# Designs tried in a protein design run: peptides against a protein of PDB entry 4PAS. Part 16

Target 1, 39 residues: chain A of PDB entry 4PAS
Amino acid sequence: SVNQASTSRLEGLQSENHRLRMKITELDKDLEEVTMQLQ
Target 2, 39 residues: chain A of PDB entry 4PAS as posed
Amino acid sequence: SVNQASTSRLEGLQSENHHLRMKITELDKDLEEVTMQLQ

## One batch from the design tools (peptide; made by RFdiffusion4, then SolubleMPNN)

Design b1_p13_2_s2 (from b1_p13_2, 6 letters changed)
Fold by OpenDDE base, seed 5:
Structure b1_p13_2_s2 (fold): chain B 39 residues (1-39), chain A 13 residues (1-13)
Amino acid sequence: as target 1 above (39 residues)
Amino acid sequence: LLEELQRRLEELQ
């Protein structure tokens, strides 16, 4: 149904948003480590 | 370190 397709799309976008937020946090930590090594 | 940052950036594209 249209509702099932919309729900599955939202769940896909929510899971990808969570993945991207975790990757940003990992990159921020590695940038902090680079910054400490350049000091 | 830079190679690991590059790998993690490629995983976002």
Scores: peptide ipSAE 0.072, ipTM 0.633, DockQ to the pose 0.068
Fold by OpenDDE base, seed 2:
Structure b1_p13_2_s2 (fold): chain B 39 residues (1-39), chain A 13 residues (1-13)
Amino acid sequence: as target 1 above (39 residues)
Amino acid sequence: LLEELQRRLEELQ
């Protein structure tokens, strides 16, 4: 149904949003390590 | 360190 397709699309976008947030957190940590090495 | 940052950035694109 249209509702099932919309739900599956939302779940896919939620999963991708979570993945991207985790990668941002990893990059923020690595940038902190670079900043500490440049001091 | 820089190579790891570059790899993680490439995985976001």
Scores: peptide ipSAE 0.069, ipTM 0.628, DockQ to the pose 0.067
Fold by OpenDDE base, seed 1:
Structure b1_p13_2_s2 (fold): chain B 39 residues (1-39), chain A 13 residues (1-13)
Amino acid sequence: as target 1 above (39 residues)
Amino acid sequence: LLEELQRRLEELQ
């Protein structure tokens, strides 16, 4: 149904948004560690 | 460390 396709798309976008947020937090931590090693 | 940062950046593109 249109509702099932919309729900599955939203769940996919929510999962990808969570993945990207975790990757940003990981990159921010690695950037902090690089910055501390360059000081 | 820089190589790991580069790999993690490539995984976002």
Scores: peptide ipSAE 0.072, ipTM 0.635, DockQ to the pose 0.070
Fold by OpenDDE base, seed 3:
Structure b1_p13_2_s2 (fold): chain B 39 residues (1-39), chain A 13 residues (1-13)
Amino acid sequence: as target 1 above (39 residues)
Amino acid sequence: LLEELQRRLEELQ
């Protein structure tokens, strides 16, 4: 149904949003390590 | 370090 397709699309976008948030947190740690090496 | 940051940035695009 149109509702099932909309729900599956939302679940896919929620999963991708979670993946991207985890990658931002990884980059924040790598940036902290760079900052510590420059001190 | 900088090469790893660049690789992680490319994975977001």
Scores: peptide ipSAE 0.069, ipTM 0.627, DockQ to the pose 0.069

Design b1_p13_2_s3 (from b1_p13_2, 5 letters changed)
Fold by OpenDDE base, seed 3:
Structure b1_p13_2_s3 (fold): chain B 39 residues (1-39), chain A 13 residues (1-13)
Amino acid sequence: as target 1 above (39 residues)
Amino acid sequence: ELEELQKRLEELQ
């Protein structure tokens, strides 16, 4: 149904949003490490 | 280490 296709698309977008948030947290950690090494 | 940061950058691409 149109509702099932919309739900599956939302679940896909939610999983990708979670993946991207984890990548941002990782980059923030790497930036902290670089900043500490430059001090 | 710069090598560790390069490896982590490759994992993020």
Scores: peptide ipSAE 0.029, ipTM 0.513, DockQ to the pose 0.057
Fold by OpenDDE base, seed 2:
Structure b1_p13_2_s3 (fold): chain B 39 residues (1-39), chain A 13 residues (1-13)
Amino acid sequence: as target 1 above (39 residues)
Amino acid sequence: ELEELQKRLEELQ
């Protein structure tokens, strides 16, 4: 149904949003560690 | 090690 397709699309976007937020947090941490080693 | 961190950052981009 249109509702099932909309729900599955939202769940896919929510999972991708979570994945991208975790990747940003990891990059921010690794950049902080590089910055501390260059000081 | 700075080289290992640089490689890890490249893998995450």
Scores: peptide ipSAE 0.029, ipTM 0.541, DockQ to the pose 0.064
Fold by OpenDDE base, seed 5:
Structure b1_p13_2_s3 (fold): chain B 39 residues (1-39), chain A 13 residues (1-13)
Amino acid sequence: as target 1 above (39 residues)
Amino acid sequence: ELEELQKRLEELQ
């Protein structure tokens, strides 16, 4: 169904968006740790 | 620790 394909695509984009947000939060924490070690 | 940062960088690639 066109609706099922659209829903599965949206769920895939939502899960990837969540993964990318978690990756950004982890990189921000690693940058804070590097900054603390360089002081 | 630099080793911990290297490990997290590898997990992100």
Scores: peptide ipSAE 0.030, ipTM 0.519, DockQ to the pose 0.057
Fold by OpenDDE base, seed 4:
Structure b1_p13_2_s3 (fold): chain B 39 residues (1-39), chain A 13 residues (1-13)
Amino acid sequence: as target 1 above (39 residues)
Amino acid sequence: ELEELQKRLEELQ
């Protein structure tokens, strides 16, 4: 149904949003550690 | 180590 396709698309976008937020958090941490080692 | 951090940053780009 149109509702099942919309729900599946939303779940896909939610999972990708979570993945991207985790990647940003890891990058921010690694940049902080690099910055601390260069000071 | 800076080399390990550079590698992690490259894997995350």
Scores: peptide ipSAE 0.030, ipTM 0.544, DockQ to the pose 0.063

Design b1_p13_2_s4 (from b1_p13_2, 6 letters changed)
Fold by OpenDDE base, seed 5:
Structure b1_p13_2_s4 (fold): chain B 39 residues (1-39), chain A 13 residues (1-13)
Amino acid sequence: as target 1 above (39 residues)
Amino acid sequence: LLEELQKRLEELQ
């Protein structure tokens, strides 16, 4: 149904948003490590 | 270090 397709699309976007947030946190940690190595 | 940062940036694209 149109509602099922909309729900599955929203769940896909929510999972991708979570993945991207985890990658930002991972990059922030690596930038902290780079900063520590340059001191 | 730089290679791992580049790999993680490629995973965002």
Scores: peptide ipSAE 0.060, ipTM 0.606, DockQ to the pose 0.069
Fold by OpenDDE base, seed 4:
Structure b1_p13_2_s4 (fold): chain B 39 residues (1-39), chain A 13 residues (1-13)
Amino acid sequence: as target 1 above (39 residues)
Amino acid sequence: LLEELQKRLEELQ
């Protein structure tokens, strides 16, 4: 149904949003490590 | 370090 397709799309977008947030947190940590090595 | 940052950035594209 249209509702099932919308729910599955929302779940896909939520999982991708979570993946991207975890990658941002990883990059922020790696940037902090670079910053500490340049001081 | 910079090579790992580049690899992590490529995983976002």
Scores: peptide ipSAE 0.061, ipTM 0.611, DockQ to the pose 0.067
Fold by OpenDDE base, seed 1:
Structure b1_p13_2_s4 (fold): chain B 39 residues (1-39), chain A 13 residues (1-13)
Amino acid sequence: as target 1 above (39 residues)
Amino acid sequence: LLEELQKRLEELQ
């Protein structure tokens, strides 16, 4: 149904949003570590 | 460190 396709799309976007948020947090940590090594 | 940062940046593109 249209509702099932919309729900599956939302779940896919939520999982990708979570993945991207985890990658941003990982990059922020790596940038902090690079910054600390350059001091 | 810089190589791992570059790899993680490539995984976002």
Scores: peptide ipSAE 0.061, ipTM 0.612, DockQ to the pose 0.069
Fold by OpenDDE base, seed 2:
Structure b1_p13_2_s4 (fold): chain B 39 residues (1-39), chain A 13 residues (1-13)
Amino acid sequence: as target 1 above (39 residues)
Amino acid sequence: LLEELQKRLEELQ
C-alpha cells in the first residue's frame, strides 16, 4: 500500500539519520584527539 | 591519525 511504502521510506531515512549522527560523534571525538595531540 | 580521519570522512560521502 502507499502507507507501507511511506513507512518503509521513513524507517530507511531514520536508520540513515542515526548512522550519520553516529559518524558525526565519531569525527568529533577524533578531532578532539587531534586537538590534544597538537597542544 | 590523519589517515583514519580521512577514511572516516570518505565513509560520509
Scores: peptide ipSAE 0.060, ipTM 0.606, DockQ to the pose 0.067

Design b1_p13_3_s1 (from b1_p13_3, 8 letters changed)
Fold by OpenDDE base, seed 4:
Structure b1_p13_3_s1 (fold): chain B 39 residues (1-39), chain A 13 residues (1-13)
Amino acid sequence: as target 1 above (39 residues)
Amino acid sequence: RIEELLREKQRLQ
């Protein structure tokens, strides 16, 4: 149904948003570590 | 915290 397709699309976007947020957090940590090593 | 300070440093340069 249209509702099932909309729900599956929302769940896919939520999963991708979570993945991207986790990747940003990893990159922020890597940047902190590199910055601390250069001080 | 460090990333915020680095962004602020870059804004002031």
Scores: peptide ipSAE 0.039, ipTM 0.525, DockQ to the pose 0.083
Fold by OpenDDE base, seed 3:
Structure b1_p13_3_s1 (fold): chain B 39 residues (1-39), chain A 13 residues (1-13)
Amino acid sequence: as target 1 above (39 residues)
Amino acid sequence: RIEELLREKQRLQ
C-alpha cells in the first residue's frame, strides 16, 4: 500500500540518519586525537 | 573538549 511504502521509506531514512550521525561522531573523535598529537 | 575550544577560538577571531 502507499502507507507501507511511506513507512519503509521513513525507516530507511531514519537508519541512514543514524549511520551518518555515528560517522560524524567518529570523525570528531579522530579530529580531537590529531589535534592533541600536534600540541 | 579540544573541538569546542577550537570552535570558540574561531568565533573570537
Scores: peptide ipSAE 0.037, ipTM 0.513, DockQ to the pose 0.074
Fold by OpenDDE base, seed 5:
Structure b1_p13_3_s1 (fold): chain B 39 residues (1-39), chain A 13 residues (1-13)
Amino acid sequence: as target 1 above (39 residues)
Amino acid sequence: RIEELLREKQRLQ
């Protein structure tokens, strides 16, 4: 149904949003490490 | 965290 396709698309976008948030957290950690090495 | 570490670096120099 149109509702099932919309739900599956939302779940895909939620999963991608979670992946992107995890990547931001990784980059924030890498930036902290590099900044500490420049001290 | 980074801004705190940068402030602390500036305090120790």
Scores: peptide ipSAE 0.034, ipTM 0.531, DockQ to the pose 0.043
Fold by OpenDDE base, seed 2:
Parts: structure tokens; sequence; C-alpha cells
Structure b1_p13_3_s1 (fold): chain B 39 residues (1-39), chain A 13 residues (1-13)
């Protein structure tokens, strides 16, 4: 149904949003570590 | 947070 397709799309977007947030947190930590080593 | 201070420094330059 249209509702099932909308739910599956939302779940896919939520999982991708979670993955991207985790990657941002990793890159932020790596940037902090590199910045501290260069000071 | 160091990244926030770095971004603020870049904004003021």
Amino acid sequence: as target 1 above (39 residues)
Amino acid sequence: RIEELLREKQRLQ
C-alpha cells in the first residue's frame, strides 16, 4: 500500500540519518585529536 | 569544544 511504501522509506531515511550522525561524531573526534596534536 | 572555537576563529578572520 502507499502507507507501507511511505513507512519503509521513512525507516530507510531514519537508518541513513543515524549512520550519518555516527560518522559526524567520529570525524569530530578525529578532528579534535589531530587539532590537539598540532598545538 | 575545540572545533567550535576553531570555527569561531575562522568566522572572525
Scores: peptide ipSAE 0.039, ipTM 0.518, DockQ to the pose 0.083

Design b1_p13_3_s2 (from b1_p13_3, 8 letters changed)
Fold by OpenDDE base, seed 5:
Structure b1_p13_3_s2 (fold): chain B 39 residues (1-39), chain A 13 residues (1-13)
Amino acid sequence: as target 1 above (39 residues)
Amino acid sequence: RIEQLLEEKQKLQ
């Protein structure tokens, strides 16, 4: 149904959003570590 | 954290 397709798309976008947020948090940590090593 | 470390570094120079 249109509702099932919309729900599955939203779940996919939520999963990708979560993945991207985790990657941002990892990059922020790596940036902190590199910045501390350069100080 | 980085901003605080940068400010601390500037105080030591």
Scores: peptide ipSAE 0.030, ipTM 0.495, DockQ to the pose 0.042
Fold by OpenDDE base, seed 1:
Structure b1_p13_3_s2 (fold): chain B 39 residues (1-39), chain A 13 residues (1-13)
Amino acid sequence: as target 1 above (39 residues)
Amino acid sequence: RIEQLLEEKQKLQ
C-alpha cells in the first residue's frame, strides 16, 4: 500500500540519518585528535 | 572532550 511504501521510506531515512550521525561523530573524533596534535 | 559532549547530546535526541 502507499502507507507501507511511506513507512519503509521513513525507516530507510531514519536508518540513514542514524548512519550519518555516527559518521559525524567519527569525524568530530578525528578532528579532536588533529586539533590536539596542533596544540 | 568534544566527543563526550557529542555522545551526551546524541543520548538526548
Scores: peptide ipSAE 0.035, ipTM 0.505, DockQ to the pose 0.098
Fold by OpenDDE base, seed 3:
Structure b1_p13_3_s2 (fold): chain B 39 residues (1-39), chain A 13 residues (1-13)
Amino acid sequence: as target 1 above (39 residues)
Amino acid sequence: RIEQLLEEKQKLQ
């Protein structure tokens, strides 16, 4: 149904949003480590 | 934390 397709799309977008947030947190940590090595 | 301290240092220079 249209509702099932909309729900599956939302779940896919929610999982991708979570993955991207975790990748941002990893990059912020890597940037902090590089900044420490340059001080 | 270090990124914030670096930004704070740049605001004082």
Scores: peptide ipSAE 0.034, ipTM 0.475, DockQ to the pose 0.055
Fold by OpenDDE base, seed 4:
Structure b1_p13_3_s2 (fold): chain B 39 residues (1-39), chain A 13 residues (1-13)
Amino acid sequence: as target 1 above (39 residues)
Amino acid sequence: RIEQLLEEKQKLQ
């Protein structure tokens, strides 16, 4: 149904949003480590 | 935490 396709698309976007947020948190940690090594 | 401290340091320069 149109509702099932919309729900599956939303779940896909939510999972991708979560993946991207986790990647930002990893990059922030990598930046912290590099900044600490340069001080 | 370090990113916030770095931003705070930049505001003091």
Scores: peptide ipSAE 0.034, ipTM 0.481, DockQ to the pose 0.061

Design b1_p13_3_s3 (from b1_p13_3, 9 letters changed)
Fold by OpenDDE base, seed 1:
Structure b1_p13_3_s3 (fold): chain B 39 residues (1-39), chain A 13 residues (1-13)
Amino acid sequence: as target 1 above (39 residues)
Amino acid sequence: IIEKLQQEKQKLQ
């Protein structure tokens, strides 16, 4: 149904949003480590 | 290095 397709799309977007947030957190950590190494 | 990671972060936001 249109509702099932919309729900599956939302779940996919939520999973990708979570993945991207985890990648942003990793990059923030990598930036902190590099900043600490340059001090 | 920092600028590349900052650009990658900005692309993901």
Scores: peptide ipSAE 0.039, ipTM 0.614, DockQ to the pose 0.975
Fold by OpenDDE base, seed 2:
Structure b1_p13_3_s3 (fold): chain B 39 residues (1-39), chain A 13 residues (1-13)
Amino acid sequence: as target 1 above (39 residues)
Amino acid sequence: IIEKLQQEKQKLQ
């Protein structure tokens, strides 16, 4: 149904958003470690 | 210290 297709698309976008948020948090950590090593 | 603040900011976004 149109509703099932919309729900599956939303779930896919939510999963990708979560993945991207986790990758940002990892890069922010790596940036802190590099910043601390340069001080 | 920065990591903790960054993680807290990330939870609010």
Scores: peptide ipSAE 0.037, ipTM 0.565, DockQ to the pose 0.114
Fold by OpenDDE base, seed 3:
Structure b1_p13_3_s3 (fold): chain B 39 residues (1-39), chain A 13 residues (1-13)
Amino acid sequence: as target 1 above (39 residues)
Amino acid sequence: IIEKLQQEKQKLQ
């Protein structure tokens, strides 16, 4: 149904949003570590 | 220290 297709699309977008948020946090950590090594 | 504040900020967004 249109509702099932919309729900599956939302779940896919929520999963990708979570993955991207976790990757940003990893890069922010790596940036802190590099900044501390340059001091 | 910055990473911990960034992680806390992320949990609120």
Scores: peptide ipSAE 0.035, ipTM 0.550, DockQ to the pose 0.105
Fold by OpenDDE base, seed 5:
Structure b1_p13_3_s3 (fold): chain B 39 residues (1-39), chain A 13 residues (1-13)
Amino acid sequence: as target 1 above (39 residues)
Amino acid sequence: IIEKLQQEKQKLQ
């Protein structure tokens, strides 16, 4: 149904949003480590 | 220290 397709799309967008947020957090960590090594 | 707080914040969002 149109509702099932909309729900599956929302779940896909939510999972991708979570994945991208975790990648940002990993990069922020790597940046903190590099910044500490340069001080 | 900031990295750990960032990870905890992401679990709540």
Scores: peptide ipSAE 0.039, ipTM 0.551, DockQ to the pose 0.096

Design b1_p13_3_s4 (from b1_p13_3, 8 letters changed)
Fold by OpenDDE base, seed 2:
Structure b1_p13_3_s4 (fold): chain B 39 residues (1-39), chain A 13 residues (1-13)
Amino acid sequence: as target 1 above (39 residues)
Amino acid sequence: IIEELKQQKQQLQ
């Protein structure tokens, strides 16, 4: 149904959003470690 | 410390 297709698209976007948020957290950590090593 | 503050901010968004 149109509702099922909309729900599956939203779930896919939520999963990708979560993946991107986790990657930002990893890069933020790596940046802190590099910043601390340069001080 | 900066990472902990970033993680806390991210949980509120």
Scores: peptide ipSAE 0.035, ipTM 0.487, DockQ to the pose 0.109
Fold by OpenDDE base, seed 3:
Order: C-alpha cells, then sequence, then structure tokens
Structure b1_p13_3_s4 (fold): chain B 39 residues (1-39), chain A 13 residues (1-13)
C-alpha cells in the first residue's frame, strides 16, 4: 500500500540519518584526538 | 570528554 511504502521509506531515512549522525560523532572524536595531540 | 558530551546531547535529539 502507499502507507507501507511511505513507512518503509521513513524507516530507511531514519536509519541513514542515524548512521550519518554516528559518523559525524566519530569525526568529531577524531578531530578532538588530533587537536589534543597538536597541543 | 567533549565527544562524550556531544554523543549524550545527540541521544537527546
Amino acid sequence: as target 1 above (39 residues)
Amino acid sequence: IIEELKQQKQQLQ
């Protein structure tokens, strides 16, 4: 149904959003570690 | 320490 397709698309976008948010957090950590090593 | 605070903030959003 249109509702099932919309729900599955939303769940896919939520999962990708979570993945991208976690990747930003990893890069923020790597940046902090590099910044601390340069001090 | 800043990254853990960022992660905690992210879990609340």
Scores: peptide ipSAE 0.035, ipTM 0.489, DockQ to the pose 0.097
Fold by OpenDDE base, seed 4:
Structure b1_p13_3_s4 (fold): chain B 39 residues (1-39), chain A 13 residues (1-13)
Amino acid sequence: as target 1 above (39 residues)
Amino acid sequence: IIEELKQQKQQLQ
């Protein structure tokens, strides 16, 4: 149904949003480690 | 320490 397709799309977007958020956290950690190595 | 603060900020957004 249209509702099922909309729900599955929302779940996919929520999963991708979570993945991208986790990747930002990893990059922020990598930046901290590099910053600490340069001090 | 900075990373923990960033993670906390991210949980609020």
Scores: peptide ipSAE 0.035, ipTM 0.491, DockQ to the pose 0.104
Fold by OpenDDE base, seed 5:
Structure b1_p13_3_s4 (fold): chain B 39 residues (1-39), chain A 13 residues (1-13)
Amino acid sequence: as target 1 above (39 residues)
Amino acid sequence: IIEELKQQKQQLQ
């Protein structure tokens, strides 16, 4: 149904958003480690 | 410590 397709698209976008959020957190960690090594 | 605070902030956004 149109509702099922919309729900599956939203779930896909939510999972990708979560993946991107975790990647940002990883990069923030890597940046902190580099910043600490340069001090 | 700072990373834990960043993760907590990220979970609230």
Scores: peptide ipSAE 0.036, ipTM 0.486, DockQ to the pose 0.099

Design b1_p13_4_s1 (from b1_p13_4, 9 letters changed)
Fold by OpenDDE base, seed 5:
Structure b1_p13_4_s1 (fold): chain B 39 residues (1-39), chain A 13 residues (1-13)
Amino acid sequence: as target 1 above (39 residues)
Amino acid sequence: RVQKLLEEKQKLQ
């Protein structure tokens, strides 16, 4: 149904959004570790 | 301490 296709698309976007947020958190950590090593 | 601030930032995003 149109509703099932919309739900599956939303779940896909939610999982990708979560993956991207986790990657941003990893990069923020790596940047802080590098910044602390340069001080 | 750093790791806790990153976890708090993650909860706000």
Scores: peptide ipSAE 0.031, ipTM 0.486, DockQ to the pose 0.099
Fold by OpenDDE base, seed 1:
Structure b1_p13_4_s1 (fold): chain B 39 residues (1-39), chain A 13 residues (1-13)
Amino acid sequence: as target 1 above (39 residues)
Amino acid sequence: RVQKLLEEKQKLQ
């Protein structure tokens, strides 16, 4: 149904949003670690 | 390294 396709698309976007947020958090940690190593 | 990580972060925002 249109509702099932919309729900599956939303779940896909939510999982990708979570993945991207986790990657941003990883990159922020890597930046902090590299900055601390340069001090 | 820092510049590359900053550019990678900016592509994900």
Scores: peptide ipSAE 0.032, ipTM 0.561, DockQ to the pose 0.961
Fold by OpenDDE base, seed 3:
Structure b1_p13_4_s1 (fold): chain B 39 residues (1-39), chain A 13 residues (1-13)
Amino acid sequence: as target 1 above (39 residues)
Amino acid sequence: RVQKLLEEKQKLQ
């Protein structure tokens, strides 16, 4: 149904949003480490 | 935190 397709799309977007947030958090740590090594 | 570390580095140059 249209509702099932909309739910599956939302779950896919929520999973991708979570993955991207975890990747941002990792890049923020990597940037902090590099900044500390440059002091 | 990174912005503060960059500002601290700029004060040492």
Scores: peptide ipSAE 0.032, ipTM 0.528, DockQ to the pose 0.049
Fold by OpenDDE base, seed 4:
Structure b1_p13_4_s1 (fold): chain B 39 residues (1-39), chain A 13 residues (1-13)
Amino acid sequence: as target 1 above (39 residues)
Amino acid sequence: RVQKLLEEKQKLQ
């Protein structure tokens, strides 16, 4: 149904949003570590 | 390395 396709798309977008947030957090940590090594 | 991480972060924001 249209509702099932919309729900599956929302779940896909939520999982991708979570993945992207985790990657931003990893990059922030890596950037902080490198910044501390340059001080 | 720093520049690449900054570019990757900016692309994800």
Scores: peptide ipSAE 0.033, ipTM 0.561, DockQ to the pose 0.824

Design b1_p13_4_s2 (from b1_p13_4, 9 letters changed)
Fold by OpenDDE base, seed 2:
Structure b1_p13_4_s2 (fold): chain B 39 residues (1-39), chain A 13 residues (1-13)
Amino acid sequence: as target 1 above (39 residues)
Amino acid sequence: QIQQLQQEKQQLL
């Protein structure tokens, strides 16, 4: 159904948004670790 | 290294 296709697309976008936010958090941690190594 | 990580972060925002 059109509703099922829209729901599956929303779930895919929510999963990708979560993945990207986790990657931003990892990069912030990597930046902190590199900053601490330069002090 | 820092500049590369900053650029990668900026591409994800």
Scores: peptide ipSAE 0.061, ipTM 0.666, DockQ to the pose 0.971
Fold by OpenDDE base, seed 4:
Structure b1_p13_4_s2 (fold): chain B 39 residues (1-39), chain A 13 residues (1-13)
Amino acid sequence: as target 1 above (39 residues)
Amino acid sequence: QIQQLQQEKQQLL
C-alpha cells in the first residue's frame, strides 16, 4: 500500500541518518587522534 | 590527513 511504501522509506531514511551520524562521530574521533599525534 | 577528514565531515553535514 502507499502507507507501507511511505513507512519503509521513512525507516530507510532513519537508518541512513543514524549511519551518517555514527560516521560523523567516527570522523570526529579520528580528527582528535590525529590532533593528539601532532602535539 | 586533517583537511581530508574535515572535508569528509563537511560532506556528511
Scores: peptide ipSAE 0.059, ipTM 0.665, DockQ to the pose 0.907
Fold by OpenDDE base, seed 5:
Structure b1_p13_4_s2 (fold): chain B 39 residues (1-39), chain A 13 residues (1-13)
Amino acid sequence: as target 1 above (39 residues)
Amino acid sequence: QIQQLQQEKQQLL
């Protein structure tokens, strides 16, 4: 149904949003470690 | 390294 397709799209977008946020947190940590190594 | 990490972060936003 249109509702099922909309729900599955929302779940996909929520999962991708979570994945991207976790990757941003990892990159921020890696950037901090590199910054500490340059001091 | 820093510039690459900053570019990768910017592509995810």
Scores: peptide ipSAE 0.060, ipTM 0.666, DockQ to the pose 0.889
Fold by OpenDDE base, seed 3:
Structure b1_p13_4_s2 (fold): chain B 39 residues (1-39), chain A 13 residues (1-13)
Amino acid sequence: as target 1 above (39 residues)
Amino acid sequence: QIQQLQQEKQQLL
């Protein structure tokens, strides 16, 4: 149904949003580590 | 390295 297709699309977008947020947190940690190594 | 990580972060925002 149209509702099932909309729900599956929302779940896909929520999963991708979570993946991107985790990658941003990883990059911020890697940036902190590199900054500490340069001090 | 730092500038590359900053560019990668900015592409995800």
Scores: peptide ipSAE 0.061, ipTM 0.668, DockQ to the pose 0.901

Design b1_p13_4_s3 (from b1_p13_4, 6 letters changed)
Fold by OpenDDE base, seed 4:
Structure b1_p13_4_s3 (fold): chain B 39 residues (1-39), chain A 13 residues (1-13)
Amino acid sequence: as target 1 above (39 residues)
Amino acid sequence: MIEKLKEEKQQLL
């Protein structure tokens, strides 16, 4: 149904948003580690 | 290395 397709699309976007937030947190940590190595 | 990580972060925002 249209509702099932909309729900599955929302769940996919929520999962991708979570993945992207985790990747941003990893990149922030990597930037901190590199900044500490350059001091 | 830093500029590559900054660019990768900016592509995710």
Scores: peptide ipSAE 0.048, ipTM 0.637, DockQ to the pose 0.892
Fold by OpenDDE base, seed 1:
Structure b1_p13_4_s3 (fold): chain B 39 residues (1-39), chain A 13 residues (1-13)
Amino acid sequence: as target 1 above (39 residues)
Amino acid sequence: MIEKLKEEKQQLL
């Protein structure tokens, strides 16, 4: 149904949003580590 | 190195 397709799309977007947030957190940590190594 | 990681972060937003 249209509702099932919308729910599956939302779940996909939520999963991708979580993945992107985890990758941003990893990159922020890598930036902090490199910044600390340059001090 | 830092600028590349900043660019990679910006591409995710």
Scores: peptide ipSAE 0.048, ipTM 0.638, DockQ to the pose 0.908
Fold by OpenDDE base, seed 2:
Structure b1_p13_4_s3 (fold): chain B 39 residues (1-39), chain A 13 residues (1-13)
Amino acid sequence: as target 1 above (39 residues)
Amino acid sequence: MIEKLKEEKQQLL
């Protein structure tokens, strides 16, 4: 149904948003580690 | 290395 397709799309976008937020947190940690190695 | 990680972070925002 149109509702099932909309729900599955929302769940996909929520999963991708979560993945991207986790990747931003990893990159922030990598930047901190590199900054500490340069001190 | 730092500038590459900054660019990769900016592409995700």
Scores: peptide ipSAE 0.048, ipTM 0.637, DockQ to the pose 0.971
Fold by OpenDDE base, seed 3:
Structure b1_p13_4_s3 (fold): chain B 39 residues (1-39), chain A 13 residues (1-13)
Amino acid sequence: as target 1 above (39 residues)
Amino acid sequence: MIEKLKEEKQQLL
């Protein structure tokens, strides 16, 4: 149904949003570690 | 290295 297709699309976008947020947190940690190594 | 990681972060926002 149109509702099932909309729900599956929302779940896909929520999963991708979570993945991107985790990658941003990883990059922030890597930036902090490199900054400490340069001091 | 730092500037590349900043650019990668900016592409995800």
Scores: peptide ipSAE 0.048, ipTM 0.638, DockQ to the pose 0.972

